# Designs tried in a protein design run: peptides against a protein of PDB entry 5HB3. Part 65

Target 1, 150 residues: chain A of PDB entry 5HB3
Amino acid sequence: RQMQDRCMSEYNQRIRNAPEGSIDPFRMACYKIIGRCDLSNRSLDGLQTDVNDWIWLQFNLARETDRSLELAGESYGLAELQASIREIGLKHFPKTAAEDTNGSFGMFFYLQILAGMFEQAIAYLYPFSYVDAVHFAIALTYYGLLRPVD

## One batch from the design tools (peptide; made by RFdiffusion4, then SolubleMPNN)

Design b1_p18_3_s3 (from b1_p18_3, 8 letters changed)
Fold by OpenDDE base, seed 4:
Structure b1_p18_3_s3 (fold): chain B 150 residues (1-150), chain A 18 residues (1-18)
Amino acid sequence: as target 1 above (150 residues)
Amino acid sequence: SEPTEEQIEEMHNWAARR
């Protein structure tokens, strides 16, 4: 908590007072991750990041901590992450097997699974690979993660 | 936040790189 408060203070001070581009991108990343500063912008500007970095960042920023304990006025939790993933899927991933040219559906399936969007993930995967979808559905059901449609 | 264009491209190529 003390560290977070310090990060927020430093972040706010630097944003207000530092010349544009003078702040070390790695330091800014630390403020974002540790201090949870400016959670509306879930990117690491000025850093070369890959997809794995992006995924890691999104999930680390999405905390289920009680809103009451977050000093940051912005709450970013699993629900918001799930919404983001859904939007990404709608924009950037194939919706049908006919649209799939390079097998990118697997990546979107993976993202949905990571985000706990199990029902949606299975439903999405099914038209691309019914065998895989069935296998995952069985496994998820076994572990109580997939609710059978009554 | 959406991934960068480069990251999106990487997502599309993810299956191809494996």
Scores: peptide ipSAE 0.376, ipTM 0.877, DockQ to the pose 0.878
Fold by OpenDDE base, seed 1:
Structure b1_p18_3_s3 (fold): chain B 150 residues (1-150), chain A 18 residues (1-18)
Amino acid sequence: as target 1 above (150 residues)
Amino acid sequence: SEPTEEQIEEMHNWAARR
């Protein structure tokens, strides 16, 4: 907590006092990841990041924390991440096989699996690939991640 | 936060790379 408080203090000070673009983007990234500063903006400004970096960041920021210890508005957990993924899916991924032009459904399936949205992931995959959906459903059930259906 | 346009494009092309 002491480290987090220090990070927050330094982050706020730098944002207010430092000339634009003068702050080391890697240092700012540390403040965000370690200090959980400004979690409303889950991006790394000044850094070139790919999709893997984005995924990594979202999941690392979605930490299980005592919300009572978090600053107002800085609570970000798995539920918020799942909500974000749902929104991304609605905006940027095909909803049906007819809308799929480039096979991007697999990426959204992957994101949902990573976020523990197993039932939704299988349901989403099913119209695109019946065989794959069944195979994943069997596997997830075997490992206790998907509830058996009566 | 939403991914950048570049990241979204990468997501769309993800299947083609695998």
Scores: peptide ipSAE 0.367, ipTM 0.876, DockQ to the pose 0.839
Fold by OpenDDE base, seed 5:
Structure b1_p18_3_s3 (fold): chain B 150 residues (1-150), chain A 18 residues (1-18)
Amino acid sequence: as target 1 above (150 residues)
Amino acid sequence: SEPTEEQIEEMHNWAARR
């Protein structure tokens, strides 16, 4: 708690008082990740990041914190992350097998699985790859992550 | 926060590299 409070204080002070571009981007990234400052902006400004970095950041920031203990007025949890992934899917990924030209459906399937959206992930995968969807459904059911529909 | 245009392009290419 003391470390988080210190990070938040330093982050706020630097944003207000430091000239633009004078702050070390890595230091600001540490304040964002450890201090959970400004969670509405889930990007690392001034750093070159790839898709893996983006995924890592989203999932590390999406913590179920007891809303009562978050000093940060902004709560970002798994539900908000799932909503974001759904929106990304609607905007940037094929909805049908006929729209799939590059096999990008696999990436959206992967994102949904990581976010615990198992039923939606299987339903999405089914029209692209029947065999894979059935195999994943069996595996998820075995581990108790997918509820069989009666 | 949405991924950048470059990251979206990389997501599309990610499936092609496998």
Scores: peptide ipSAE 0.372, ipTM 0.878, DockQ to the pose 0.837
Fold by OpenDDE base, seed 2:
Structure b1_p18_3_s3 (fold): chain B 150 residues (1-150), chain A 18 residues (1-18)
Amino acid sequence: as target 1 above (150 residues)
Amino acid sequence: SEPTEEQIEEMHNWAARR
């Protein structure tokens, strides 16, 4: 908590007093990740990041905590992340097997699984790979992560 | 937060890299 408070304090000071572009982007990244500063902007400006970095950042910034327990002034939880993933899927991933050209469906399946969107992930995967969908469904059911069909 | 266009491209190529 002390570290977080310090990060927030320094972040606020720097954004207010430092000339634009003079702030070390790595330092700002630390403030964002550790201090959870400015969670409305979940990107790391001035840093070169790949997809893995993006994934890591989104999931680390998302907290599965009650909003009342969030120490940051802003809240960003799993629900918001799930919503973002859904939107990404709608915009950037094939919706049907017929739309798939390069197997990118697997990436979206992966993102949904990471986000705990198990039922949606299985439903999505099924038309692309029946076998994989069934196997994942069995596994998820075994661990109690997939809800039974009503 | 959405990934950059470059990151989206990487996502599309993800299956090919694996």
Scores: peptide ipSAE 0.369, ipTM 0.877, DockQ to the pose 0.851

Design b1_p18_3_s4 (from b1_p18_3, 9 letters changed)
Fold by OpenDDE base, seed 1:
Structure b1_p18_3_s4 (fold): chain B 150 residues (1-150), chain A 18 residues (1-18)
Amino acid sequence: as target 1 above (150 residues)
Amino acid sequence: SEPTEEQIEEMHNWAKQQ
């Protein structure tokens, strides 16, 4: 936590003393990832990032922390990440096979699996690919990640 | 935070490749 406290201190100092947006983007990224600063904005402004970078960032920011010690607005865990993924799904991914014009359902399925949303992921995949949904359901059940069905 | 439009496009393209 020593490094985190240092990052928070430096972040606060720079925010007070530097013009807005003048902080080095890589340093800002460090303050965000390590120092848990300004987690309301889970993007890396001023850096070119791809989808893999975005995924990596979201999961790294969704750290298990003592929420009682977190600053207001700086609480971000798995639940918040899952909520974000749900919102992304609603906005940017097909909800039904009839809406699937680009075949992007697999990516959203993947995101849900990564976030531990197993039941929701299987339920989502089912109308797009019955065979695949059953296949993953069996696998997840075998490894104890999906509850047995009656 | 939501991904950028470019990142969303990449997600769609990724899905097509799988």
Scores: peptide ipSAE 0.273, ipTM 0.846, DockQ to the pose 0.712
Fold by OpenDDE base, seed 5:
Structure b1_p18_3_s4 (fold): chain B 150 residues (1-150), chain A 18 residues (1-18)
Amino acid sequence: as target 1 above (150 residues)
Amino acid sequence: SEPTEEQIEEMHNWAKQQ
């Protein structure tokens, strides 16, 4: 808690006093990740990041924090991440098997599973691969992550 | 925050490798 408060204080001071672009990008990344500063911008400016880095960042920032302790503008939890993944799916991934030219449905399925969107993930996978959808549905049910439909 | 166009392309390429 003391470390987080210090990071937030330093971040606010540097944003106000430092010329634009003069702050070390790695230091800014530390303030964002540890201090949870400026969570509305979930990118690491000035750093080269790949897809794995993006995924890692989204899930590390999407922590269920006690809403009582976070400033009202800095709340980013699992629900917001799930909403973002849904929007990404609508914009960038095939909706039907007929639209799938590159087999990218698997990546969107993976993102939904990581975000705990199990029912939606299975429903999405079903028209692309019936066998895989049934296999995952059985596995998720076994682990208590999917509710059996009556 | 949405992924960059490059990251979206990498997502599609990742799916092809699986």
Scores: peptide ipSAE 0.284, ipTM 0.851, DockQ to the pose 0.750
Fold by OpenDDE base, seed 2:
Structure b1_p18_3_s4 (fold): chain B 150 residues (1-150), chain A 18 residues (1-18)
Amino acid sequence: as target 1 above (150 residues)
Amino acid sequence: SEPTEEQIEEMHNWAKQQ
């Protein structure tokens, strides 16, 4: 908490006093990750990041905290991340087996699983790989993560 | 937040490797 407060203080000071783009991008990353500053922008400008970095960042920023407890920071939770994953899927991943040309469906399945979108993930995977979908469904059900069919 | 086009391409490539 003390570190977060310090980050917020420094961030606020720098944003007011420093010219735009003059702040070290690594420092800004620290303010974002630790201080949860400016979470409306969940990219790390000025840093070279790969897809793994992006995934890591999104999930680390998507803290499931009570909004009332994050008085000092912006709220970005799992729900917002899940919404983002959905949008990514709609834009960048095959929606049907017929659209799949390179097997990228697996990555979107993985992202959905990471985001706790279990039912959606299984439903998505099913037309691409029946066997895999069934196996994952069984496993997720066993762990109580997949709701039974009503 | 959406990944960059390059990151999307990396996602696709990652999927091919699996």
Scores: peptide ipSAE 0.283, ipTM 0.850, DockQ to the pose 0.733
Fold by OpenDDE base, seed 4:
Structure b1_p18_3_s4 (fold): chain B 150 residues (1-150), chain A 18 residues (1-18)
Amino acid sequence: as target 1 above (150 residues)
Amino acid sequence: SEPTEEQIEEMHNWAKQQ
């Protein structure tokens, strides 16, 4: 908490006083990750990041903290992450097997699973690979992660 | 925040490598 407060203080001070782009990108990343500053911008500008970095960042920023304890006026939790993943899927991933030219459906399935979007993930996977979808559905059901459709 | 276009391309490439 003390570290977070310090980061927020420094971030606010630097944003106000530093010329645009003068802040070290790694330091900015620290302010985002540790200080949870400017969570509306969940990118690390000025850093070369790959997909894994992006995924890592999104999940680390999506903290389920009790809203009451977050001094930061911006709440970014799992729900917001899930919404983002849904939007990414709609924009950048095949919706049907007929649209799948590169087999990228698996990546979107993976993202959905990581985000706890189990029902949606299975529903998405089914038209691409019904066998895999069934296997995952069984597994997820076994672990109580899928609610059986009544 | 959405991934960059490059990151999206990497996502597609990652799927090909699997």
Scores: peptide ipSAE 0.278, ipTM 0.846, DockQ to the pose 0.772

Design b1_p18_4_s1 (from b1_p18_4, 10 letters changed)
Fold by OpenDDE base, seed 5:
Structure b1_p18_4_s1 (fold): chain B 150 residues (1-150), chain A 18 residues (1-18)
Amino acid sequence: as target 1 above (150 residues)
Amino acid sequence: SEHDEFHKLYLEQLKKLE
């Protein structure tokens, strides 16, 4: 809490007083991650990042917190992240096996699993790989993450 | 948008695997 408060204070001061582009990218990243500042922009500008960094950032910024407790005035939780992943799927991933040209269905499956969208993930995977879908369904059921059909 | 950023990064990653 102390660190978060400090980050927010510094962020507000620097955004107000610092020339555009003069803030160190690593410092900006700290304000975002620790201080939860400017959650509307979930990118680390000025840093060389890859898809793994993006994934890490999205999931670390997602919080199941009451909006009234959010000092930044912005709410970003698992539900919002799940909605974002759904939109990513609709825009950038194949919806059927017939549409799969790059074999990218696995990445979308992975994102859905990370976001706890288990039923949707299995349903999505099934037309691409029956065997894998059944395999994951069994595993998820074993760990109580998927409700089996009676 | 965040969706576009993901897609860009993912495509870049795929290129590295080729």
Scores: peptide ipSAE 0.325, ipTM 0.842, DockQ to the pose 0.851
Fold by OpenDDE base, seed 2:
Structure b1_p18_4_s1 (fold): chain B 150 residues (1-150), chain A 18 residues (1-18)
Amino acid sequence: as target 1 above (150 residues)
Amino acid sequence: SEHDEFHKLYLEQLKKLE
């Protein structure tokens, strides 16, 4: 808590007093990740990132903090991340096997699994790869992560 | 948007694999 407060204080001070672009991107990243500062902007400006970095960042920022302790406007949890992933899927990934030109369905499946969207992930994968979907369904069921539809 | 950023990054990754 003390560290977070310090980060927030420093972040606010720097944003107010520092010229635009003068803040070290790495330092800014630290404030964001550790201090959870400015969670409305989940990009690491000034840093070269890849898709893995993006994924890592989203999941690290999507911490279930007790909503009661979250300052108004900085609520970013798993639910919000899941919503984002759904939107990504709708916009950028094939919806059917017929639309799959690049074999990118696996990436969206992966994102859904990471986000705990197990039922949706299996449902999505099924038309692309029946065998894989069944295998994952069995595994997820075994671990109690997939609710069998009665 | 975050969605656009992901898409950009993902496309860049795909290009590297090709």
Scores: peptide ipSAE 0.328, ipTM 0.844, DockQ to the pose 0.835; fails the geometry check
Fold by OpenDDE base, seed 4:
Structure b1_p18_4_s1 (fold): chain B 150 residues (1-150), chain A 18 residues (1-18)
Amino acid sequence: as target 1 above (150 residues)
Amino acid sequence: SEHDEFHKLYLEQLKKLE
């Protein structure tokens, strides 16, 4: 908590006083991750990242904590992440097997699973791969993760 | 947007696999 407070303080100071682009991208990343600064922007500018880094960052930032305990005044939890994943699906992934040209449905399925959107994930996977959807449904049900109703 | 960033990164990854 002390470290978080320090990060917030430094971040606020630097964003106001430092020239654009002069702050070490790694340091900025630390401010974002540890200090939860500027959660409205969940990208790491100035760093070479890939999709795995993006995924890691989103889930790292999506804290499941009581919002009343958040020091930054901004909250980004699982619900917000899930909403983001839904939007990603709507914009960038095939809705049906007929629309799938690159076999990318698996990635969206993966994202939904990571985000705990199990029912939606299974429903999404079903038209692409019936067998896989059933297998996952069985497994998720066994572990109490799949609900009959979304 | 954040969504677009993901898509960009994902497409780049796919290109590397091709």
Scores: peptide ipSAE 0.325, ipTM 0.842, DockQ to the pose 0.852
Fold by OpenDDE base, seed 1:
Structure b1_p18_4_s1 (fold): chain B 150 residues (1-150), chain A 18 residues (1-18)
Amino acid sequence: as target 1 above (150 residues)
Amino acid sequence: SEHDEFHKLYLEQLKKLE
């Protein structure tokens, strides 16, 4: 908490007083991750990142905390991340096998699994790969992550 | 938007795998 408060204070000072682009992007990343500053912008400006970095960042920022404990009134948890993933799916990924031109369905399946959207993930995968969907369903059920239906 | 950024990065990754 002490570190978070310090980061928040420093972040606020820097954004007001420092010339644009003058702050070390790695330091800004620390302010965002540790201090949870400016969670409305979940990108790391000034850093070369890839899709794996993006995924990592989203999940690290999506803290399951009480909103009352969030500094500056910003709340970003698993529910918000799940909502974001849903939007990603709707906008950028195929809905049916016929729409799959790039074989990208696996990435969206992966995102849903990471976010704990197991039932939705299996349902999504099924029309693309019956065998894979069944295999994952069996595994998830075995570990108690998927609730079987009669 | 965040989802647009993801898509951009994902496409870049796919390009590297080709």
Scores: peptide ipSAE 0.323, ipTM 0.842, DockQ to the pose 0.838

Design b1_p18_4_s2 (from b1_p18_4, 11 letters changed)
Fold by OpenDDE base, seed 5:
Structure b1_p18_4_s2 (fold): chain B 150 residues (1-150), chain A 18 residues (1-18)
Amino acid sequence: as target 1 above (150 residues)
Amino acid sequence: SNHDRFAELYEEQLKKLE
């Protein structure tokens, strides 16, 4: 808590007083991750990152918190992340096997699993790989993460 | 947007694998 408060204080001070581009990108990353500053921008500007870094950041910034205790625009939880994943799926991934040209369905399946969207993930995977979908369904059911349909 | 950034990064990764 003390460290978070310090980060927030420093971020607020620097964003107001520092010239544009003068703040070290790594320091800004620390303010974002530890201080949860400026969560409306869930990227690490000024740093060379890849898709894995993006994924890591999204899930680490997502928190199950009481929105009443957070400042406007700083609320970001699992529900918001899941909504983002749904939007990503609608815009950037194949909806059917016939639309799949590069085998990218696996990445969307992966994102859905990470976000706890298990039923949707299995339903999505099924037309692309029946065997894999069944195997994952069995495993998820075993661990109590998937509700069987009677 | 956040999802657009993902798409850009993912496409970049795919290009590296080709």
Scores: peptide ipSAE 0.344, ipTM 0.854, DockQ to the pose 0.834
Fold by OpenDDE base, seed 4:
Structure b1_p18_4_s2 (fold): chain B 150 residues (1-150), chain A 18 residues (1-18)
Amino acid sequence: as target 1 above (150 residues)
Amino acid sequence: SNHDRFAELYEEQLKKLE
């Protein structure tokens, strides 16, 4: 908490006073991750990142239970992340096997699983691999993670 | 956008795998 307070303070000062693009990207990353500053921009600008970094960031920034404790006054929880994942799916991933030219369905399935979107993940996987969908459904049910769809 | 950033990164990754 103290670290977060410090980051927030520094971020506020620098964002107001520093020239655009002059702040060290790594410092900005710290402000983002620790201070939860400017959660509307969930990227690490100025850094060489990959998709795994992006994924990591999204899920680490999401707060399911402590949204009320956000110092920045910004609310970004699992629900918001899930909404983002849904949108990503609609825009960037195949809906059917016929549309899957790159075998990318697995990535979207992965994202949904990480986001706790288990029912949707299974439903999505089904047209690509019936067997896998069933297997995952069984496993998720066993752990009490799969629920009836509304 | 956040979504666009993902797409860019993912496409880059796919290219590396090809």
Scores: peptide ipSAE 0.345, ipTM 0.856, DockQ to the pose 0.850
Fold by OpenDDE base, seed 1:
Parts: C-alpha cells; sequence; structure tokens
Structure b1_p18_4_s2 (fold): chain B 150 residues (1-150), chain A 18 residues (1-18)
C-alpha cells in the first residue's frame, strides 16, 4: 500500500510536470503495474512489446483486490478482464469455421482458457475442432474445472 | 483501444510465423 501510494503520487507529479516523452517507459510500466495508475490504458507506451506481453499485462493488471483499497478510480479484476476478452472475441475472431480464414480461433480459445472461461471456451472451440474440444472438455472435467451436465 | 492494440500485435505475430 505504501509503495502504491508513492507510485501514484510520483505518477501524477510526472504526468503534470515532465516533458512529453521524457519519462522512462520502464518506470511508467512500474507505475502501471505496481501503482495501478491509469488503468483505462492497459498498454505500455514507448516499449517494444508483442502479443505475449500484452496478454501478460492484462492478467497482471486484473487483480483481485478490494475496491475500497484501490487508489485508482476504477477497479479492474478478473470479471472486467473476462468482459474485455468477450469483446475482443466479438470484434476480432471468427464465429464459425466458415469465417476462419487464418486459423485464429485457437488464440481466442487460449485467451478464454487463461481467463477461466472454460465452458465458453469449449463451446467456442467445438465447431472449429470437435476432437480438440472433446479432449479439452475431458481434461477440464477431470480436474474439476468444467462442470458436466446430464 | 486496448482491443485494437491486441489485434495489431496478434496480426504482427501471425505474419512472423508465416
Amino acid sequence: as target 1 above (150 residues)
Amino acid sequence: SNHDRFAELYEEQLKKLE
């Protein structure tokens, strides 16, 4: 908490007083992750990143915290991340095998699995790959992550 | 947006794998 408060204070000060682009991107990343500053912008500006970095950041920012303890005006937890992933799916990924032109369905399946959206992930995968969907369903059920229905 | 950023990064990654 003390560190978070300090980060927030420093972040606000630097945003107001520092010349444009003068703040170390890595320091800004620390303010983002540790201080949870400016959670509306879940990207690391000024850093060369890839899709894996983006994924990592989203999940690290999506902390299960008490809203009353958050210094940020907005809370960002797993539920918000799941909502974001749903939106990504609607906007950027195929809905059916017929729409799949580049085989990207696997990435969306992966994102859903990471976010604990197991039932939705299996349901999504099924029309693209029956065999894979069944295999994952069996595995998830075995570990108690998927609730089978009669 | 954050969603658009993901799409950009993912498309870039796909190009590298081709």
Scores: peptide ipSAE 0.342, ipTM 0.855, DockQ to the pose 0.851
Fold by OpenDDE base, seed 2:
Structure b1_p18_4_s2 (fold): chain B 150 residues (1-150), chain A 18 residues (1-18)
Amino acid sequence: as target 1 above (150 residues)
Amino acid sequence: SNHDRFAELYEEQLKKLE
């Protein structure tokens, strides 16, 4: 894409020629999102962001397309995002209902669903909310997103 | 790390909801 090429070119020029602290954070955000520059750093430095922004960024940067189709030198796909979410779950969310102190299980469930980790999401949710897990399982199965386990 | 950034942001959000 022409736009991507331009962003990458400008990004490279900026990192070489501009003082480190002088680059416009918004411009850098554009280079990252559109140009897919420096995907190893999946944050928007210098910008006020919240968890929703983080989520949005991760999923926008995670391309489902094969790496061979990416024009950027670096690739970040769904698999990497899923791995990140797994790590988040292991480190920051309750693993069992007994560990649930803040009711935060829903957020992790949400992240898993967004990342297409449907079976894991349902399995995770089940001990926290049986009814919700069943409801989602039915829906996901209906749309062919959940594999029935017999 | 990426997950650390999430944790920070999520904790901040939780604090706002309390």
Scores: peptide ipSAE 0.346, ipTM 0.856, DockQ to the pose 0.826

Design b1_p18_4_s3 (from b1_p18_4, 12 letters changed)
Fold by OpenDDE base, seed 2:
Structure b1_p18_4_s3 (fold): chain B 150 residues (1-150), chain A 18 residues (1-18)
Amino acid sequence: as target 1 above (150 residues)
Amino acid sequence: SDHDQLAKLYEESLKKKE
């Protein structure tokens, strides 16, 4: 808590006092990741990142901390991330096999799995790859992550 | 938006694999 408070204080001070663009992007990233500062902006400006970095960032920022225990920080949890993934899927990923020209369905499936959206992930994967969907469904069921519809 | 960023990053990733 003390560290978080210090991070927030430093972050706020720097944002207010530093000229735009003068703050080291890596330092800003540290404040965001460690200090959970300014979680409304989940972009790391000034850093070269790839899709894996983005995924890592989103999941690290989406802490399962009980909203009740997060005192002063913006609440960004798994639910918000799941909502974001759904929106991303609707906008940027194929909905049907016929729309899939680049094989991008796998990435969206992966994102859904990472976010714990197992039922949706399997349902999404099914029209693209029946075999894979069945295999994942079996695996998820085995681990108790997929509830069979009675 | 977060969505746009992901899309951009994904597209860039695809380009790197070609």
Scores: peptide ipSAE 0.095, ipTM 0.715, DockQ to the pose 0.825
Fold by OpenDDE base, seed 1:
Structure b1_p18_4_s3 (fold): chain B 150 residues (1-150), chain A 18 residues (1-18)
Amino acid sequence: as target 1 above (150 residues)
Amino acid sequence: SDHDQLAKLYEESLKKKE
């Protein structure tokens, strides 16, 4: 907690006192990831990133901690990440095979799996590839990650 | 928004793959 408080203090001081754009992007990333500063903004400004970096960042920021001990700006867990993934799906990914023009359904399926949204992931995949959906469903069930359906 | 960022990054990744 002491380190976190220190990070927050330093982050706030730098944001207020440093000229815009003068702060080292890597340092800011450290404040974000380690210090959990300003989690409302989950972008790494000034860094060259790709989709894998984004995925990595989201899951690292989505910590399961005691919410009662966290500052308001630090409250970001798996539930919030899952909610964000749902919203991303609604806005940016095809909902049906007919809407799939670029084959992007696989990425959204992947995101849902990573976030533990197994039932939703299988349901989503089914209209795009029923064979793959069945295979994944069997596998997930075998490992106890998917609830059996009566 | 974070949503837009992902979409942008993914689209860029697809372009690189082509």
Scores: peptide ipSAE 0.101, ipTM 0.717, DockQ to the pose 0.818
Fold by OpenDDE base, seed 3:
Structure b1_p18_4_s3 (fold): chain B 150 residues (1-150), chain A 18 residues (1-18)
Amino acid sequence: as target 1 above (150 residues)
Amino acid sequence: SDHDQLAKLYEESLKKKE
């Protein structure tokens, strides 16, 4: 808690006092990842990032923090990440095979699997690839990750 | 928004693979 408070104080001080663009983007990234500072902004400005970096960042920030220990600040957990992925899917990924021009359905399927959204992932994949959906469903069931809907 | 950032990154990733 003391480290987090210190990190927040330093972060705020630097944002207020440092000229725009003068702060080392790597240092800012450390404040965000380690110090969990300013979790409302999950972008790493000033760094060249790709999709993999984004995925990594989101999952690292989405910590199961014991709500009791986190200061009443913005909690970002798995549930929030799942909600974000759902929204991303609705806005930026194809809903049907007919809408799939770039073959991007696989990426959204992947994101859902990573986020533990197994039932939704299978349901999403089904209209794009029946065979793959069935195979994944079998595998997920085998590992106890897919709950059969009674 | 976080969503816009992902979309942008994904589009850029696709362009780099072409």
Scores: peptide ipSAE 0.114, ipTM 0.730, DockQ to the pose 0.856
Fold by OpenDDE base, seed 4:
Structure b1_p18_4_s3 (fold): chain B 150 residues (1-150), chain A 18 residues (1-18)
Amino acid sequence: as target 1 above (150 residues)
Amino acid sequence: SDHDQLAKLYEESLKKKE
Protein backbone atom coordinates (compact mmCIF):
# COMPACT_ATOMS: atom_id res chain seq x y z
CA ARG B 1 0.00 0.00 0.00
CA GLN B 2 2.79 2.36 0.76
CA MET B 3 4.38 1.60 -2.55
CA GLN B 4 1.10 2.11 -4.29
CA ASP B 5 0.62 5.45 -2.63
CA ARG B 6 4.02 6.57 -3.75
CA CYS B 7 3.44 5.45 -7.29
CA MET B 8 0.12 7.19 -7.44
CA SER B 9 1.58 10.37 -6.08
CA GLU B 10 4.39 10.34 -8.57
CA TYR B 11 2.07 9.46 -11.38
CA ASN B 12 -0.20 12.36 -10.64
CA GLN B 13 2.73 14.67 -10.40
CA ARG B 14 4.17 13.52 -13.68
CA ILE B 15 0.88 13.74 -15.50
CA ARG B 16 0.41 17.27 -14.33
CA ASN B 17 3.88 18.58 -14.79
CA ALA B 18 5.58 16.64 -17.52
CA PRO B 19 5.14 17.24 -21.20
CA GLU B 20 3.46 14.48 -23.10
CA GLY B 21 5.90 11.83 -24.16
CA SER B 22 8.62 12.96 -21.82
CA ILE B 23 7.96 10.40 -19.15
CA ASP B 24 9.97 7.21 -19.23
CA PRO B 25 7.70 4.47 -20.53
CA PHE B 26 9.14 2.00 -18.07
CA ARG B 27 8.35 4.29 -15.21
CA MET B 28 4.86 4.74 -16.48
CA ALA B 29 4.51 1.01 -16.63
CA CYS B 30 5.52 0.78 -13.00
CA TYR B 31 2.97 3.36 -12.02
CA LYS B 32 0.32 1.45 -13.85
CA ILE B 33 1.18 -2.00 -12.57
CA ILE B 34 2.14 -1.19 -9.01
CA GLY B 35 0.23 1.99 -8.47
CA ARG B 36 -2.77 0.91 -10.50
CA CYS B 37 -2.91 4.30 -12.09
CA ASP B 38 -5.04 5.02 -15.12
CA LEU B 39 -6.48 1.55 -15.42
CA SER B 40 -8.68 2.70 -18.25
CA ASN B 41 -5.59 2.52 -20.39
CA ARG B 42 -4.33 -1.01 -20.19
CA SER B 43 -1.48 -0.63 -22.62
CA LEU B 44 2.18 0.11 -22.27
CA ASP B 45 2.66 3.01 -24.59
CA GLY B 46 6.16 3.62 -25.77
CA LEU B 47 7.31 0.10 -25.08
CA GLN B 48 7.90 -2.63 -27.55
CA THR B 49 5.55 -5.36 -26.49
CA ASP B 50 4.19 -8.58 -27.86
CA VAL B 51 1.05 -10.57 -27.30
CA ASN B 52 2.52 -12.26 -24.25
CA ASP B 53 3.24 -8.92 -22.69
CA TRP B 54 -0.31 -7.84 -23.34
CA ILE B 55 -1.70 -10.95 -21.72
CA TRP B 56 0.58 -10.57 -18.74
CA LEU B 57 -0.42 -6.97 -18.28
CA GLN B 58 -4.14 -7.60 -18.45
CA PHE B 59 -4.04 -10.27 -15.81
CA ASN B 60 -1.77 -8.34 -13.53
CA LEU B 61 -4.06 -5.36 -13.69
CA ALA B 62 -7.19 -7.41 -13.23
CA ARG B 63 -6.95 -7.94 -9.50
CA GLU B 64 -9.83 -9.29 -7.54
CA THR B 65 -9.50 -6.82 -4.75
CA ASP B 66 -12.04 -4.91 -2.82
CA ARG B 67 -12.89 -2.02 -5.04
CA SER B 68 -13.12 0.19 -2.03
CA LEU B 69 -9.44 -0.33 -1.45
CA GLU B 70 -8.41 0.91 -4.85
CA LEU B 71 -6.40 3.99 -4.08
CA ALA B 72 -6.61 5.34 -7.57
CA GLY B 73 -10.36 5.33 -7.44
CA GLU B 74 -10.38 2.88 -10.29
CA SER B 75 -11.37 -0.72 -10.23
CA TYR B 76 -10.41 -3.36 -12.69
CA GLY B 77 -11.07 -6.92 -11.75
CA LEU B 78 -11.58 -10.27 -13.33
CA ALA B 79 -15.11 -9.43 -14.35
CA GLU B 80 -13.97 -6.47 -16.36
CA LEU B 81 -11.24 -8.50 -17.97
CA GLN B 82 -13.70 -11.19 -18.87
CA ALA B 83 -15.93 -8.64 -20.47
CA SER B 84 -13.02 -7.32 -22.46
CA ILE B 85 -12.02 -10.77 -23.62
CA ARG B 86 -15.54 -11.45 -24.73
CA GLU B 87 -15.58 -8.30 -26.78
CA ILE B 88 -12.20 -9.08 -28.26
CA GLY B 89 -13.47 -12.47 -29.28
CA LEU B 90 -16.45 -11.03 -31.03
CA LYS B 91 -14.34 -8.62 -32.99
CA HIS B 92 -11.10 -10.35 -33.74
CA PHE B 93 -11.40 -14.09 -33.48
CA PRO B 94 -13.13 -16.63 -35.67
CA LYS B 95 -16.52 -17.83 -34.63
CA THR B 96 -16.47 -20.94 -36.77
CA ALA B 97 -13.88 -23.26 -38.20
CA ALA B 98 -14.63 -21.92 -41.63
CA GLU B 99 -13.58 -18.47 -40.52
CA ASP B 100 -10.34 -19.67 -39.02
CA THR B 101 -7.65 -19.07 -41.59
CA ASN B 102 -4.77 -18.53 -39.22
CA GLY B 103 -5.50 -20.97 -36.44
CA SER B 104 -6.23 -18.12 -34.10
CA PHE B 105 -9.04 -19.92 -32.32
CA GLY B 106 -6.50 -21.41 -29.98
CA MET B 107 -5.43 -18.04 -28.71
CA PHE B 108 -8.95 -17.01 -27.90
CA PHE B 109 -9.57 -20.30 -26.19
CA TYR B 110 -6.41 -19.74 -24.20
CA LEU B 111 -7.47 -16.26 -23.17
CA GLN B 112 -10.83 -17.52 -22.00
CA ILE B 113 -9.23 -20.27 -19.96
CA LEU B 114 -6.83 -17.86 -18.34
CA ALA B 115 -9.70 -15.58 -17.46
CA GLY B 116 -11.65 -18.40 -15.87
CA MET B 117 -14.28 -18.38 -18.58
CA PHE B 118 -14.29 -22.15 -18.67
CA GLU B 119 -17.79 -22.82 -19.87
CA GLN B 120 -17.50 -20.29 -22.61
CA ALA B 121 -14.08 -21.56 -23.57
CA ILE B 122 -15.33 -25.10 -24.01
CA ALA B 123 -18.33 -23.94 -25.94
CA TYR B 124 -16.11 -21.91 -28.18
CA LEU B 125 -13.62 -24.70 -28.78
CA TYR B 126 -16.25 -27.29 -29.60
CA PRO B 127 -16.86 -26.37 -33.23
CA PHE B 128 -13.14 -26.17 -33.92
CA SER B 129 -12.13 -29.36 -32.19
CA TYR B 130 -14.71 -31.63 -30.69
CA VAL B 131 -12.12 -33.94 -29.23
CA ASP B 132 -10.17 -31.19 -27.56
CA ALA B 133 -13.30 -29.61 -26.18
CA VAL B 134 -14.37 -32.85 -24.60
CA HIS B 135 -10.96 -33.47 -23.10
CA PHE B 136 -10.80 -30.03 -21.60
CA ALA B 137 -14.33 -30.32 -20.33
CA ILE B 138 -13.47 -33.51 -18.51
CA ALA B 139 -10.35 -32.02 -17.02
CA LEU B 140 -12.05 -28.85 -15.92
CA THR B 141 -14.87 -30.81 -14.38
CA TYR B 142 -12.42 -32.95 -12.48
CA TYR B 143 -10.90 -29.89 -10.90
CA GLY B 144 -14.28 -28.39 -10.15
CA LEU B 145 -13.84 -25.54 -12.56
CA LEU B 146 -16.54 -26.37 -15.04
CA ARG B 147 -20.13 -25.88 -14.05
CA PRO B 148 -22.81 -28.01 -15.57
CA VAL B 149 -24.92 -26.23 -18.10
CA ASP B 150 -28.67 -26.63 -17.75
CA SER A 1 -8.49 0.17 -28.06
CA ASP A 2 -7.41 -2.86 -26.10
CA HIS A 3 -9.06 -5.01 -28.70
CA ASP A 4 -7.18 -3.52 -31.55
CA GLN A 5 -3.94 -3.72 -29.70
CA LEU A 6 -4.31 -7.41 -29.05
CA ALA A 7 -5.24 -8.09 -32.63
CA LYS A 8 -2.23 -6.22 -33.89
CA LEU A 9 0.13 -7.90 -31.49
CA TYR A 10 -1.22 -11.30 -32.31
CA GLU A 11 -0.90 -10.75 -36.01
CA GLU A 12 2.65 -9.65 -35.53
CA SER A 13 3.41 -12.70 -33.47
CA LEU A 14 2.08 -14.93 -36.21
CA LYS A 15 4.26 -13.24 -38.75
CA LYS A 16 7.31 -13.78 -36.61
CA LYS A 17 6.61 -17.46 -36.35
CA GLU A 18 6.43 -17.83 -40.13
Scores: peptide ipSAE 0.108, ipTM 0.725, DockQ to the pose 0.853

